# Ledger of designs, part 16: peptides against a protein of PDB entry 2AKA

Target 1, 299 residues: chain A of PDB entry 2AKA
Amino acid sequence: MEDLIPLVNRLQDAFSAIGQNADLDLPQIAVVGGQSAGKSSVLENFVGRDFLPRGSGIVTRRPLVLQLVNSTTEYAEFLHCKGKKFTDFEEVRLEIEAETDRVTGTNKGISPVPINLRVYSPHVLNLTLVDLPGMTKVPVGDQPPDIEFQIRDMLMQFVTKENCLILAVSPANSDLANSDALKIAKEVDPQGQRTIGVITKLDLMDEGTDARDVLENKLLPLRRGYIGVVNRSQKDIDGKKDITAALAAERKFFLSHPSYRHLADRMGTPYLQKVLNQQLTNHIRDTLPGLRNKLQSQL

## One batch from the design tools (peptide; aimed at target 1 L11)

Design b1_p12_8_s2 (made by RFdiffusion4, then SolubleMPNN; from b1_p12_8, 5 letters changed)
Fold by OpenDDE base, seed 5:
Parts: sequence; C-alpha cells; structure tokens
Structure b1_p12_8_s2 (fold): chain B 299 residues (1-299), chain A 12 residues (1-12)
Amino acid sequence: as target 1 above (299 residues)
Amino acid sequence: LEQEILDLIESL
C-alpha cells in the first residue's frame, strides 16, 4: 500500500502549480497560535534544524506547506524552485524570507499564497503541516492597521475546511482561556473534533502552577487531546543549543516533573510527531473517497 | 498529471 501522506503531497504540488490552492479541501493539518506561542519552534524540532524565519512580531507572513518526508538523505526543496536541493538550512531560511518578501514586499504585509517546502530527512516521519501566521492585535512597522483581521481571514481560509485538522499551539505560561489558538479552534470546531492541542512553554510556568488538568484533557476537552512540549529557550537558540540535546532535555523535564511524570510517554516532540503522522494518515484514509468523488466531478 | 493522481487514488 502506497504511503497516503506522499500521495496527498503530490496532490498539493499539482494544485499549487495550477493556482487552485484555496478551493480544495485536502486532508491537512493547519498550525495556529498567537505570536510567540512556539509554532515555528515545534516545526524546527521535527526537522532537527533551524530553518524558519525568526524575530519579533509576525515572522510567518505566508502559509508554509511543510512536507516532511522520511528519507535516507537530508535536503530541502521548494516547489517554486524545482530541481534545487538545499542542504544548508540557513539557505532554506533565506529562501523563505526572500520568497515571502517577493510577494508581500518589505512592509511586513501578509499574503495567502502558500510557500511549498519539502524536507527529506532520516529524522522525520512523513508529515505535512501548514504553518500559518501568528495571530496578533498590534500592527508593527508598516503593517496595515487591519493586520489582525487580515491574519484572521487568512487562517479562516484553512481552518473552516472540513478536511482540515487544527494543531492549536498555546503557551502554558498564559491563561488558556485567553489562548488565541483555542479561541479560533472553538469558533470553527465547537465540538473539538478536528483540533489537536499543543501546550508549549511548560518550563516557563510560575512556581507552584502546572498544566496537568489541560494535558489530562479535563479543562477544555478535545477529542484528539493535548500534547505538551518543551521548546528551546531564546537563550538556548542564541547559544546554538543542539535540537537533539533539547529533545533529551524535554524528555528529562517530563520524567522529573511531579505533575507530568505519569504523562511523560504521551508528551514531547517525538510523541507529537508520531501522533500527527498517525492522525494525518487516518484522516487521509477517511477523506480519500470523498476527495476522489470531488476530483472526478471537476474533470 | 490530474489523471495520474486520480489513478493513484483509485488504486488505494
């Protein structure tokens, strides 16, 4: 049986090439969250490389269709630059920035036109994610005053689709009731059927507090549950802390924490990758019959 | 390309 995720990747590439990206309800996972919620760090931890734009404010300004493919080799390819293999992930970051600026200009505006990036690696499971701009309320630089609504409208183009799963990324060091990710997820998925919760910054919670009730799915229940992760701190990133070392530290964090030790085997970035691979594979299997019928009716 | 993709989906 052919891998279902690579099959959908071929569909995504074909439809991206003809400009029909917005109208197709392809089985996919959209990543949503407020600015600085840790979305990009989660994606980088999957790859094991620093390759996403970084900075203050809105860093992701176009949807990034990130196609992870398990391979014996490690390299990246862009759909807009076919045949060019990137082995330096700093060059991948620079290409994302350049391709973003080419479409949006230098005003830090946003565009709904996706960037399609495929990463081959021995360290990844087959997984496709759509990284979306972080939700914000405050325009920065030359951003239009309605940037909040532009971002929201862009996110809604993805998360309203029935075949879209939602990876809702929320920081633990903020009130979950105020989570931008969970708010938008609740708006479009009120029964919590399509939403997977990711809780970041568990290591930055106030002393004597924990997110146990959230992670145990008791506070705001999602059918697909919550997974806690620990990303590198900004100090760790600036200090070039290796992602492998960060993953080991994450495992140690969960095992050593009194509130999380009993959940440790169902927490962390490696478990999240496995869950997302399984969830996406199953979701593709369930949606393929309907997708086939739609595609056949359009030909 | 579209037909090839449809054939792949039908083969599943």
Scores: peptide ipSAE 0.132, ipTM 0.821, DockQ to the pose 0.186
OpenDDE base, seeds 1, 2, 3, 4: peptide ipSAE 0.131, 0.126, 0.121, 0.097; ipTM 0.821, 0.821, 0.821, 0.803

Design b1_p12_8_s3 (made by RFdiffusion4, then SolubleMPNN; from b1_p12_8, 4 letters changed)
Fold by OpenDDE base, seed 5:
Structure b1_p12_8_s3 (fold): chain B 299 residues (1-299), chain A 12 residues (1-12)
Amino acid sequence: as target 1 above (299 residues)
Amino acid sequence: LEQEILELIESL
């Protein structure tokens, strides 16, 4: 059976080439969350490389269609510069920043026009994610005063689509009832059918508190459940802690934590990657017949 | 390009 994710990747590339970005309800996973919720860190942990823009404020300013492809080789390719293979992931980061600034300018504005990035790696499962700008209420620098609404409108272009799954990324060290990710997910998916919860910063919770009830799907039930992850701290990033060591530390965290040890086999970045691969594959299988009929009717 | 997209979908 041909891998369904690479097939949808070819469709995404074809539609991007004709400028039909937002109107196609392709089976995809949109990544949503508040600013500093840990979205970019989750994506980098899948790849095992530092390659996303970092900083304070709105870092992701365009949708990033991240296509992970299992391969014997490790390199990245952008749709906007076909044929150029990137083996240095620092150059990948710089290209994302340059391509973002080319469209948005230097004022830290946003654009709904996606960047398409494909990463080949032996360390990834086939997986496509759309990284979206972090929700924020406070304009930074030369950002327009309505930046909150611009981000919200951009997110809504993706998450309102019926074939869009939502990866809702929420930090555990904040009140889940106030999660920007879960709020927007509940607005567009009130029955929790399309939403996968990711809980970050479990290692930063106050002593004597835990997210067990959330992770056990008891507090705010999602049909697709919740997966806890532990990302590298800013100290770990600054100390150049490799992602391999971070993944080992994450496994150790779940196994050693009294509240999470019984869930440890259904937690962490490797399990999240597997679940997303399976869910996306199944979602593609379920949605492709309808997509075929829609496309055939438009011809 | 539309034909290519259709061929891709039909190969499913």
Scores: peptide ipSAE 0.143, ipTM 0.829, DockQ to the pose 0.194
OpenDDE base, seeds 1, 2, 3, 4: peptide ipSAE 0.128, 0.132, 0.117, 0.085; ipTM 0.821, 0.824, 0.819, 0.802

Design b1_p12_8_s4 (made by RFdiffusion4, then SolubleMPNN; from b1_p12_8 with F2E D6L E11S)
Fold by OpenDDE base, seed 5:
Order: structure tokens, then sequence, then C-alpha cells
Structure b1_p12_8_s4 (fold): chain B 299 residues (1-299), chain A 12 residues (1-12)
């Protein structure tokens, strides 16, 4: 059976080439969350490389269609510069920043026009994610005063689509009832059918508190459940802690934590990758017949 | 491109 994710990747590339960005209800996973919720860190942990823009404020300013492809080789390719293979992931980061600035300008504005990035790696499962700008209420620098609404409108273009799954990324060290990710997910998916919860910063919770009830799907039930992850701290990033060591530390965290040890085999970044691969594959299988009929009717 | 997209979908 042909891998369904690579097939949808070819469809995504074809539609991007004709400028039909937001209008197609392709089976996809949109990544949503508040600013500094840990979205970019989750994506980097999948690849095992530092390659996303970093900083304070709105870092992701365009949708990033991240296509992970299992391969014997490790390199990246952008749709906007076909044929150029990137083996240095610092150059990948710089290209994302340059391509973002080319469209948005230097004022830290946003654009709904996606960047399409494919990463080949032996360390990834086939997986496509759309990284979206972090929700924020406070304009920074030369950002327009309505930047909150611009981000919200951009997210809504993706998450309102019926074939869009939602990866809702929430930090555990904040009140889950106030999670920007879960709020927007509940607005567009009130029955929790399309939403996968990711809980970050479990290692930063106050002493004597835990997210067990959330992770056990008891507090705010999602049909697709919740997966806890532990990302590198800013100290770990600054100290150049490699992602391999971070993944080992994450496993150790779940196994050693009294509240999470019984969930440890259903937690962490490797399990999240597997779940997302399986869910996306199944979702593609379920949605492709309808997509075929829609496309055939438009011809 | 529409034909290519259809061929891709039919290969499913």
Amino acid sequence: as target 1 above (299 residues)
Amino acid sequence: LEEEILELIESL
C-alpha cells in the first residue's frame, strides 16, 4: 500500500504551486497554541534538529507546512527553492526567516501565505504538520495594534476546515481553563472530535501539582486524548543540549514521576510522533474519497 | 496540474 502521507504531500505541493493555499480542505494537522506554549520545540524534537526561528514575541509569522519524510538521508528542501538541498539546519532557519521577511517585511507582520518545508530524515516518521503563529494579545515592535485578530483570523482559515485535525499545544504550568489552544479548538470543534491535546512544560509545574487528570482525559475530554511532552528548557537550549539527550531525559521524567509513571508508555515525543503518523494516515484514508469526489465535481 | 492531481487521487 502506497504511503498516504507522501501522496497528500504531492497534492499539497501541487496546490501550493497554483496559489490555492487556504481554500482546499486537505487532510492535515494544524498546530495551535499560545505564544511560548512550546509548539516549535515539539516540531524540532520530531526532527532532532534546531531549525525553527527563535526569540521573544511572535516567532512563526507565516504558516509553515512541515512535511517530515522518513529517508536514509538527512536534508531539507523548500518548495520556493526547488532543487536546493539543505544539510545545515541553521541555514534552514535562516531561509525561513528570510522568506518570512520577504513577504511580511521587517515590521514583524504576519502573512497567511504558507512556507512549504520538507525534511528527509532517518529519525522521523512520515508526518505533515502546519505550524501556525502563536496566539498573542500584546503587539510587539512595529506590529499592528490588531495583530491578535490577524493571528486569530489566520488560524481560523485552517482550523475551521472539516478535514483539519488540531494539535492543541498547552503549557502545564498555566491554567488549562485559560489555554488559548484549547479555547480555539473548542470554538471550532466543540465535541472534541478533531483535536489532539499536547501538554508541554510538565517539568515546570509547581511542587505538589500535576496534570494527571488532564493527561488521563478526565478534565477536558478529547476523543483523541492528550499526550504529555517535556521540551528542552531555555537553559538546555543555551547549553546546546542535544535533542537525543532531551528525549532520554523526557522518558526518565515520565518513568520517575509518581503521577505519570503509569502513563509513561503513552507519553513523550516518540509516542506523539507515532500517534500523529497513525492518526494522519487514518484521517487521510477516511477523507480522500470525499476529496476525490469534490475535485472531480470541480472539473 | 488538475490532471496530475486527479491522477494522484486515482492512484489511492
Scores: peptide ipSAE 0.145, ipTM 0.830, DockQ to the pose 0.194
OpenDDE base, seeds 1, 2, 3, 4: peptide ipSAE 0.128, 0.132, 0.123, 0.087; ipTM 0.820, 0.823, 0.820, 0.802

## One batch from the design tools (peptide; aimed at target 1 L11 A14)

Design b2_p13_1 (made by RFdiffusion4)
Pose (drawn by RFdiffusion4):
Structure b2_p13_1 (pose): chain A 299 residues (1-299), chain P 13 residues (1-13)
Amino acid sequence: as target 1 above (299 residues)
Amino acid sequence: DLDDIFDDIDTLL
């Protein structure tokens, strides 16, 4: 049903101002990744426009509830900016930065108060993800020293919940067994039943190595599987993001790589969007029947 | 808002 994701979108909007309650548990996807995993690039490739804050280290300092709605037209709206339509995605980026600084005292710390961004676009399927601060060790920023723990604690508030599906994002050019995202997913989902794996930067692996075993779901098995993507950034005449060319380059990569050709139809951003739309819809279908009664008891 | 959402959930089910 094309209606389930929109229904949960209304619930997320309604609960955006309701502080943390460990018992409230909406069906949704939380995006988890180490700061080197390239998780922004995954989201920007869904939208086809650069719109996320840029900087060293942390990009998401407040949870970003990103609601993507397939549309013939292209614009964005923030729940905190009633009625305003954003058509220039650079302004969308600037609003994320401004609303975040409005809340965070230090210009580098984090807050649990979400930013609710809805994007209408022909480049997206109906899909909703909650992007969370990326994980890191060295608090190289400017306050606070325990920032690693503050981030981990915020992630745990989301992903310890049973209805929270985990989109664990890991770069292929690293030791995947040591992935921060996969490790934290294992801590709360030991059976791997509610974690969806994303492997980025496949085109950056060392010569003569590949990630076939992980992509085939053999090395680090997850029930919901892994999906590989690459960010082969292409710019148009104006120097801006060209998503059609970027997606074609990604498609060329998978079709031409001897290790991945046979999986190409199950790799890439378009396929990832399809998979997330499908899994999120089925998950909502599964959890909605008990939801109304359960919410009353938990509020 | 929740009353309206709950009505919509009941109708759907």

Design b2_p13_1_s1 (made by RFdiffusion4, then SolubleMPNN; from b2_p13_1, 6 letters changed)
Fold by OpenDDE base, seed 5:
Structure b2_p13_1_s1 (fold): chain B 299 residues (1-299), chain A 13 residues (1-13)
Amino acid sequence: as target 1 above (299 residues)
Amino acid sequence: ELEEIFAEIDELL
């Protein structure tokens, strides 16, 4: 069972090599959310490294197929530069930026062409996620005026697929009714069967407010529920605050918070990673026989 | 390569 995710990774790599990207309904998790919702921070917290592009505006500008593989060694590999092992995650960040700019140019445009990144680490569970551009309404710099729609169309290529699970990332310090992530998820998954809610920025909520009703799955019910996380602040990221220390602080936050203490064992990044691994594994088991039969009929 | 992957699928499922 633990080998199903690596097996699908091999399928993903094989299909990427033949230029079949978004056309195949592979079992996968697409990460969606508004700009600055904390998507990239969640992914970095899984790896325990700073390796994703950072900055103002749209950070993720191409789909990033992030394949996490539990291993005794720690290194990264890109599909576009096979055989190069990255052990410095700053070099991984630079490669993502360079490869993004190579395709999109320097205008901060977007491209639907994925970057495939595999990270081997003893600190990860087997997990594949597709990080997608953050939804935005305001073009910045030389971005095309229709950038909002370009992003939306790109997201729809992934989230409309039946075998796509949706990791909907929403900040708690914003009205959940205004969550771009939950809006797009509800559009393509009206019954909430494929959507997992992630609530970020729980530590940035106004005093006397909480997201307990959301986290208890009472406000906008999802079959797969919600998981709260606490990411590093932008100041902590810029200051290179250790992710391990941040994960300890996250645990302390949930345990000490009156509204979340009773949920603490079902909250936080480590629990999210475990849930995603389990849900993806089960989803692969359920979908892969049908996918195999479909693919065999096309050979 | 796809055939090998499909064979492994059949072994795991």
Scores: peptide ipSAE 0.248, ipTM 0.861, DockQ to the pose 0.808
OpenDDE base, seeds 1, 2, 3, 4: peptide ipSAE 0.235, 0.235, 0.235, 0.228; ipTM 0.856, 0.859, 0.858, 0.855

Design b2_p13_1_s2 (made by RFdiffusion4, then SolubleMPNN; from b2_p13_1, 6 letters changed)
Fold by OpenDDE base, seed 5:
Structure b2_p13_1_s2 (fold): chain B 299 residues (1-299), chain A 13 residues (1-13)
Amino acid sequence: as target 1 above (299 residues)
Amino acid sequence: ELEEIFEEIDKLL
């Protein structure tokens, strides 16, 4: 079973090479959420490296197919520059920025053309995620006035697919009823069969408030449930606070918090990574026979 | 390449 994710990665790469990525319902996890919801921070916490673009407004402007592969070595590879091994994750960030700008220009526009990034690491489980642009309502800089709709349309290309799981990332310090992630997930998955909830910013909630009812799956029930995480603050990111130290602080947060202590073993980034690996593996096993039959009928 | 991937799928499933 552990080899199913790498096998689908090979399919993804093969289909990317022939330009058919958008038309195939490959088993995958799309990451959705509002701007500043903490999506990119969750992905960086899986890798244990700072490697995603940072800044104000729309950070992710192209879909990023992030293929995590457990390996004895640590390096990254892009599909658009095969054979180049990146060991400096700052260079990975710069390559994402450069490749994004190459397609979108400097206007901070978006493109539906994915970037395919594979990260080999001893610190990751096999996991493939599609990081999608953060939902926004306010154009910034030279962004087109319809940028909200462009982002939405891009997200819909992924999340409407039957074999797409949805990682819905919502901040706890905002009204969950207004979560852009959960709204789009509910629109395309009204029964909550494909959606996994991630609740970020639990450490930024007002004193005397908590997200216990959300995390216990009582407020907006998802079949796959919710997992709370604590990401580094923007100050911690700017200060280059070590992700390993942040993961230890996250564990301490859940264990010490009166409302979350009883959930602590089912919370945090390491648990989320494990759950996503397991759910993706099982999802591939369930969907791949049908996909194979479809593909064979087209060949 | 796709045929090889399908053969591997058949071994894992």
Scores: peptide ipSAE 0.225, ipTM 0.853, DockQ to the pose 0.816
OpenDDE base, seeds 1, 2, 3, 4: peptide ipSAE 0.205, 0.205, 0.207, 0.197; ipTM 0.845, 0.849, 0.848, 0.843

Design b2_p13_1_s3 (made by RFdiffusion4, then SolubleMPNN; from b2_p13_1, 7 letters changed)
Fold by OpenDDE base, seed 5:
Structure b2_p13_1_s3 (fold): chain B 299 residues (1-299), chain A 13 residues (1-13)
Amino acid sequence: as target 1 above (299 residues)
Amino acid sequence: KLEEIFAEIEKLL
């Protein structure tokens, strides 16, 4: 069953080569959230490597189709530079930045043109995610004054698709009612059928507060539920602190926290990765027969 | 190529 995701990756690559990526409702997971919600950190925690752009403001400025493939070897490949194997993930980061700047320029603008990155690793489950620009309200630097709406329109191109699952990333140290991720998810998925909630920054909540009600799916119910994660601090990211150690600290956090101890086996990055693999696999199984029929009718 | 991929998918469904 895990082999369905690599097959869909081959479909994605084939469609990308034909330029038809926008018209085909392929089963996928779009990652949405406000700026600094922790989206990039979640993705890096899946890989166990620092490889995504970092900085102030909008970091992800193009959709990043991240194809994780379980393999005996560890390397990355870009669709735009086929045949080049990256084993240094710092070079992967630099390539994402360079390829982003090539299309958007240096003005920190956005582009709807995806970057396709495949990561082979023994430490990943088969999983494909589309990392999307973080929602923002305030333009920075040379960004266009309508950047908020440009980002929103870009996100809507993905999340409105029926076969798109939504990974809604929200920080726990902010009011969940103000979550940009959950707002956009509820707009396009009002019944919460396609949305998976991720709650970050649980370690940064004020003393005497917790997100237990959210994580127990009691506050804003999603059919697919919520998973809490603890990411590295920005200082730890800047210091290139080991992700493996951070994942151990995350496990310890949930096990030791009075409000989360009973949920600990259904929390954390490894559990999230497993759930996403399973949900994507099942979603592929459910959607591909219909997609095949649709494609056959268009050929 | 697409037909081949779909045929492989069909074997796994």
Scores: peptide ipSAE 0.208, ipTM 0.839, DockQ to the pose 0.591
OpenDDE base, seeds 1, 2, 3, 4: peptide ipSAE 0.189, 0.203, 0.180, 0.173; ipTM 0.827, 0.837, 0.826, 0.822; seed 3 fails the geometry check

Design b2_p13_1_s4 (made by RFdiffusion4, then SolubleMPNN; from b2_p13_1, 5 letters changed)
Fold by OpenDDE base, seed 5:
Structure b2_p13_1_s4 (fold): chain B 299 residues (1-299), chain A 13 residues (1-13)
Amino acid sequence: as target 1 above (299 residues)
Amino acid sequence: ELDEIFEEIDSLL
């Protein structure tokens, strides 16, 4: 069963090669959230490397199909430059930026054309995620005035698909009722069947407040529940604080926090990665027979 | 390539 995710990766690559990526309802997890909600930081924490674009405004400007593959070796490969192995993750970041700019230009516009990145690592579980642009309301720089709607339309292309799971990333230091991630998830998944909640910035909550009710699935119930994580601060990222040290600090945070101690074994990035691997594997098992039949009928 | 993938699907399910 551990081979189901790699199998779907092969399907994704094959369909990407023929330009049909948007039309196929492949079992996948789309990552959604507001700008600066911590989406890209969660993905970097899975890999244990800094490799995603950083900066002010919209960072992710194209869908990034991130295929994590457990391997004895550590390297990355892009579908658009097959045969090139990246072992320096700064070069991976630069390639994402360059490939993004090649399609979108330098105006910080967006494109619905995915970037396909595969990361082999001994530190990852098999997992495929689609990192999507962060929802924003305010255009910056040379962005088109309708950028909010362009992002929304792009997200809807993924999250409306029946076989798409939704990783809804929300910061804890903002009102959950204002979560762009949970709003879009509720719009396309009103019963909360496809949505997994991630709560970031738990360490940045006001003193005397907590997200216990959210994490206990009591405030806005999702069938798949919520997982809290603690990401590196922007200062820690800029200072190149080691992700391994940050993961240890995250564990310590949950264990030491009075409101979260009882949940600590069901919180944090490693647990999130495990849950996503399991949920994606099960989801593939459930959906792949139907997908096969559909594809065979179209050949 | 798709045929091979489908054969593998059938072997895993």
Scores: peptide ipSAE 0.200, ipTM 0.848, DockQ to the pose 0.811
OpenDDE base, seeds 1, 2, 3, 4: peptide ipSAE 0.190, 0.196, 0.194, 0.178; ipTM 0.842, 0.847, 0.846, 0.840

Design b2_p13_2 (made by RFdiffusion4)
Pose (drawn by RFdiffusion4):
Structure b2_p13_2 (pose): chain A 299 residues (1-299), chain P 13 residues (1-13)
Amino acid sequence: as target 1 above (299 residues)
Amino acid sequence: SLLTQINTILDSF
C-alpha cells in the first residue's frame, strides 16, 4: 500500500514535539554510521542534490527525519517552516545549519530535538529515514569531551526500540568486522533481524581485494542483507551535482568489476531505494495493526 | 488533545 509510509509520516510529524519517551515506538528506519562511513553521500544520492551540512566531523547534530516522497515536481519543506517551499537545495542546507545552531548552544554539540524535512522529487521513491549523528572517538571539535558518549546515548534511544529498523552504514575500505555501525547494531539486535547493511566506498578498496563475501551475506550475515553503493561524483557545467551521470558511473562500476558483476542488479542506489521502500512498507504493515491501542497506553 | 489528534490520523487510514 502506497499509503503506509505517508501514514507514519503524519505520526512522525505529530510526535516531533513530544520529548523522549522510552515506550513510544513508531515503525521507522534509523541511519547509523561511523563518521568515516559516507552516510551523507548515500542520502544525497537518493535526493540527487547536495543538501546536507558540510564540515569536519559531525554533519547531523540533531536527528533529521528525512521523508522522501516521489513527485513529478521537486521541492522541500521543513515542519518548522510552515508553508515555505524550498526549491534551491543550497538553501535547504543553510536552513538545516541555522535551525541546528538556533537550538545547540555550543556550535558543535548535539540535541535530541528533530528537524523534520520532507523532499518531493522525481529522483526518489517514497521512503523515510531518520539520520542520526555519526559515531567517532576523538572529540576533535569544540565541546563536549564526552561527545562520543552523548552520540552513542542518542543513537541508543532510537535503536534500542523494537520497531526501529537499523540502516547500518560502513565503508568498504576499512575493517568491516570493526564497523561502528555493525557493532552497535549487534549490541541491540544480536540476531541481526532488524539491521539492513549498506557498504559504501567499494571503489576505494585496496588493489586486489573486494567485499564480495560481505555483499553475498556470508561473512557477517544479516537477515535483511547488505547493499553496496559507490559515490562517483559527477558535476555538471555549473559545477553542481549531476545525479544521472553519478548513477550511471555507479552502474558502470558494478557491471565492470569482476567480483560484483553477477550482483549488479542488487547493488547501487536505485536498488537500495527500492529495498528500503519495500522493507519499510512491509514493516509498517506488520506493526500498524496493534499500533493505535499500544500508543494510547504508552503516551 | 494529543490522543484526539493521533486517533484522527489513524482513522484517516

Design b2_p13_2_s1 (made by RFdiffusion4, then SolubleMPNN; from b2_p13_2, 5 letters changed)
Fold by OpenDDE base, seed 2:
Structure b2_p13_2_s1 (fold): chain B 299 residues (1-299), chain A 13 residues (1-13)
Amino acid sequence: as target 1 above (299 residues)
Amino acid sequence: SLLEKIDAIFDSF
């Protein structure tokens, strides 16, 4: 039996080639979160490389279909430039920026047209994620005044789909009740059946506070639960702190923290990656029997 | 056709 995630990747590639990606209810995980919630850092921590755009405001401005493939080699490929293997992940970042700007222009606008990126690595599990623009309320620079609504509408194209799982990324150092990620997830998944919570910035919480109740799934229950992670700080990113060292620090954080040590084996980026691989695989298995017939009826 | 490609993908599973 072939791996189910690579099977869906082939479907995604086939549909992307005809421009219909946004309209298809493929089994996938959409990543949602406010600006600076730590979405990009979570994705880069899976790869172990810096490869996503950086900056102030909206970093992701097009959906990024990120296909992680376990391989003995390390390289990246874009669907829009087939046959070009990227081994320098800075060039991957530059290609994302260039391809984004080609479609959106220089005004920091957004486009619903996906970028499809496949990363082969010995350090990844098979996993496909759709990184979506960070939710914002305030236009910055030359962004259109309605950018909040444009982002929301774009996210809704993905998260309203029945076969879409939602990776809701929320920072722990902000009120979880005000999480943009959990708000949008609750709007389209009121019973919390499709939503996986990720809690970032646990290391940035005020002394004497913790997110234990959230991580134990007691505050805002999700069927699929919550996973806490610790990302590199912006200073660490700017200083090019090694991701492997950051993952070791994350493990140490959970093990040493009085509120989290009992959860430590069910926390952190490596555990998140494993859970997402398993959940996506199971979700594909559950949806595949009906998917062929549905796709045939939609074409 | 796209349909043939889809079918081929499913049949390869």
Scores: peptide ipSAE 0.166, ipTM 0.817, DockQ to the pose 0.749
OpenDDE base, seeds 1, 3, 4, 5: peptide ipSAE 0.145, 0.105, 0.067, 0.151; ipTM 0.803, 0.771, 0.744, 0.800

Design b2_p13_2_s2 (made by RFdiffusion4, then SolubleMPNN; from b2_p13_2, 4 letters changed)
Fold by OpenDDE base, seed 1:
Formats: structure tokens, C-alpha cells, sequence
Structure b2_p13_2_s2 (fold): chain B 299 residues (1-299), chain A 13 residues (1-13)
């Protein structure tokens, strides 16, 4: 079963090369969330490196197919520049920005054409995620006035697929009833069968409030439940706090918090990574027979 | 082929 995720990675790469990505219902996890919900920070915490574009507004402007592969070595490779190994993750960030700008131009528009990034690391489990543009209501710069709808339409191309799991990222310091991630997930998955909830910014909640009922799956039940995480603050990022120290602080947060201590073994970034690996592996196993039959009929 | 690889994996289930 350990080879199922790498198999789907090979399928993704093959279909990307022939331009047919949109028509194939590959088993995958799409990451959805509002702007500044903490999606990029969750992904960087899996890798243990700063490698995603940062800034104000819509940072992710193309789908990023992030393929994490457990390996004894640490490096990254892009599908659009095969054979180039990146060992400096700052160069990875710059390549994502450059490749995004190459397709979208200078207007900060969006494109549905994925960037395929594979990261080999001893610190990751095998896991593939599709990071999608953050939902926003306000155009930035010279973005078209309908950018909100363009993003929504792009997200719908992924999340409407039956074999797509949805990682819905919501900040705890905002009203969960207003979560853009949970709204779009509920629209395409009304029974909560394909959605995994991630609650970020638990450390930024007002004093005397907590997300216990959400994390215990009592407020808006999802079959696959919720996992709370604590990302680095902007101050921590600016201060160059390493991700290893952030993960230790996250563990300490859950263990020391009166409302979350009893959940601590089922919270945090390392647990989320394990759950996603298991969920994706099981999902591939369940969907692969149908995918095989579909592929055979197209050959 | 990819199809043969998929079949090999499915047979291992």
C-alpha cells in the first residue's frame, strides 16, 4: 500500500504531460480556504521549509500539485523543468513565482494550469496535495473585478470531482459559520463525506473562547473530522523562527491548553500529515479499480 | 505501461 501515492503521482505527471488533467477524476486532496486562512503555512510545515510565495492578496494564482515523497535525500523538482534538482528552497519559491508570472502575466491574474512540484525529504510522509488559490472578495492591483468568481470556478473544477477529497482550511479566530472553505465544501459535499476540516489560528482566539466543540466534531460534523493546527505567527516568520521549533511550540500549545489537552494526540501538524497520508492511501485503494476501467476504455 | 502497473497493484490487493 505504500506505493499507491507514488503510482498516482506517476499518473498525474503522465496526464499533465498530455494536457488531459481536467478530464481525469484522479484520487487527490484539494486544499481550499479563504485568503490568509493559513493554507500555505500548513503545507510548509509538512515540508519543514519556507518555499511558498508570500505576500498580500492572492498569493497562489495557479493550482500547485505538491507531491511529497519520503526519501533519504532532500531536494525539489518541477515537472516543467525536469532534471533540475533544487536543494535551496528559496530557489523553489522563486521558481514558483517565475512560473506563475510566465503564464498569468503581470496583472496578477489566475490560471487553471497546474504547477507540478515534487519534494523529496526525510521529514515527509508520501502525500500529494493540490493547493488552490485562496478565495477572496476584493480584487488586488489590476486583477479583474470578477476575480472572486474566477477563483470559485477554478476551485469547482477540482472539488466537484467525486474522487477529490477536500481539505477545508478555516481560521479559528473567525466565525466558522462564515468559513469560505466550509461553505464551498458543503456545496459540493453536503453530507460531509469527502471533507477533512483543518482549524488554524487556534492560538489567536480571544481569551475565554475556544474551538473545542468544532474539534470534537460537534458543531458541524464531518465524517472525516477536524484537526487543529498552530502555525507560525507573522512575527515568528519575520523573526525566522524555524519550523522545527514551531512544531514543538504547537505540541506544547495543545498539551497545555485546558480545552485541548484531551485532544492533543489527535491534533497538530504531524498528526494531520499522518491522517492525510492514510486517508489518501485508502481513497486511492477504493477508487483505483474504477480509474483502471476508465483508463482501459480510453486506450 | 501504466495500465499494467495498475493491474499489478490491483492484483496485490
Amino acid sequence: as target 1 above (299 residues)
Amino acid sequence: SLLEEIDSILDSF
Scores: peptide ipSAE 0.186, ipTM 0.827, DockQ to the pose 0.184
OpenDDE base, seeds 2, 3, 4, 5: peptide ipSAE 0.183, 0.185, 0.174, 0.157; ipTM 0.828, 0.825, 0.822, 0.812

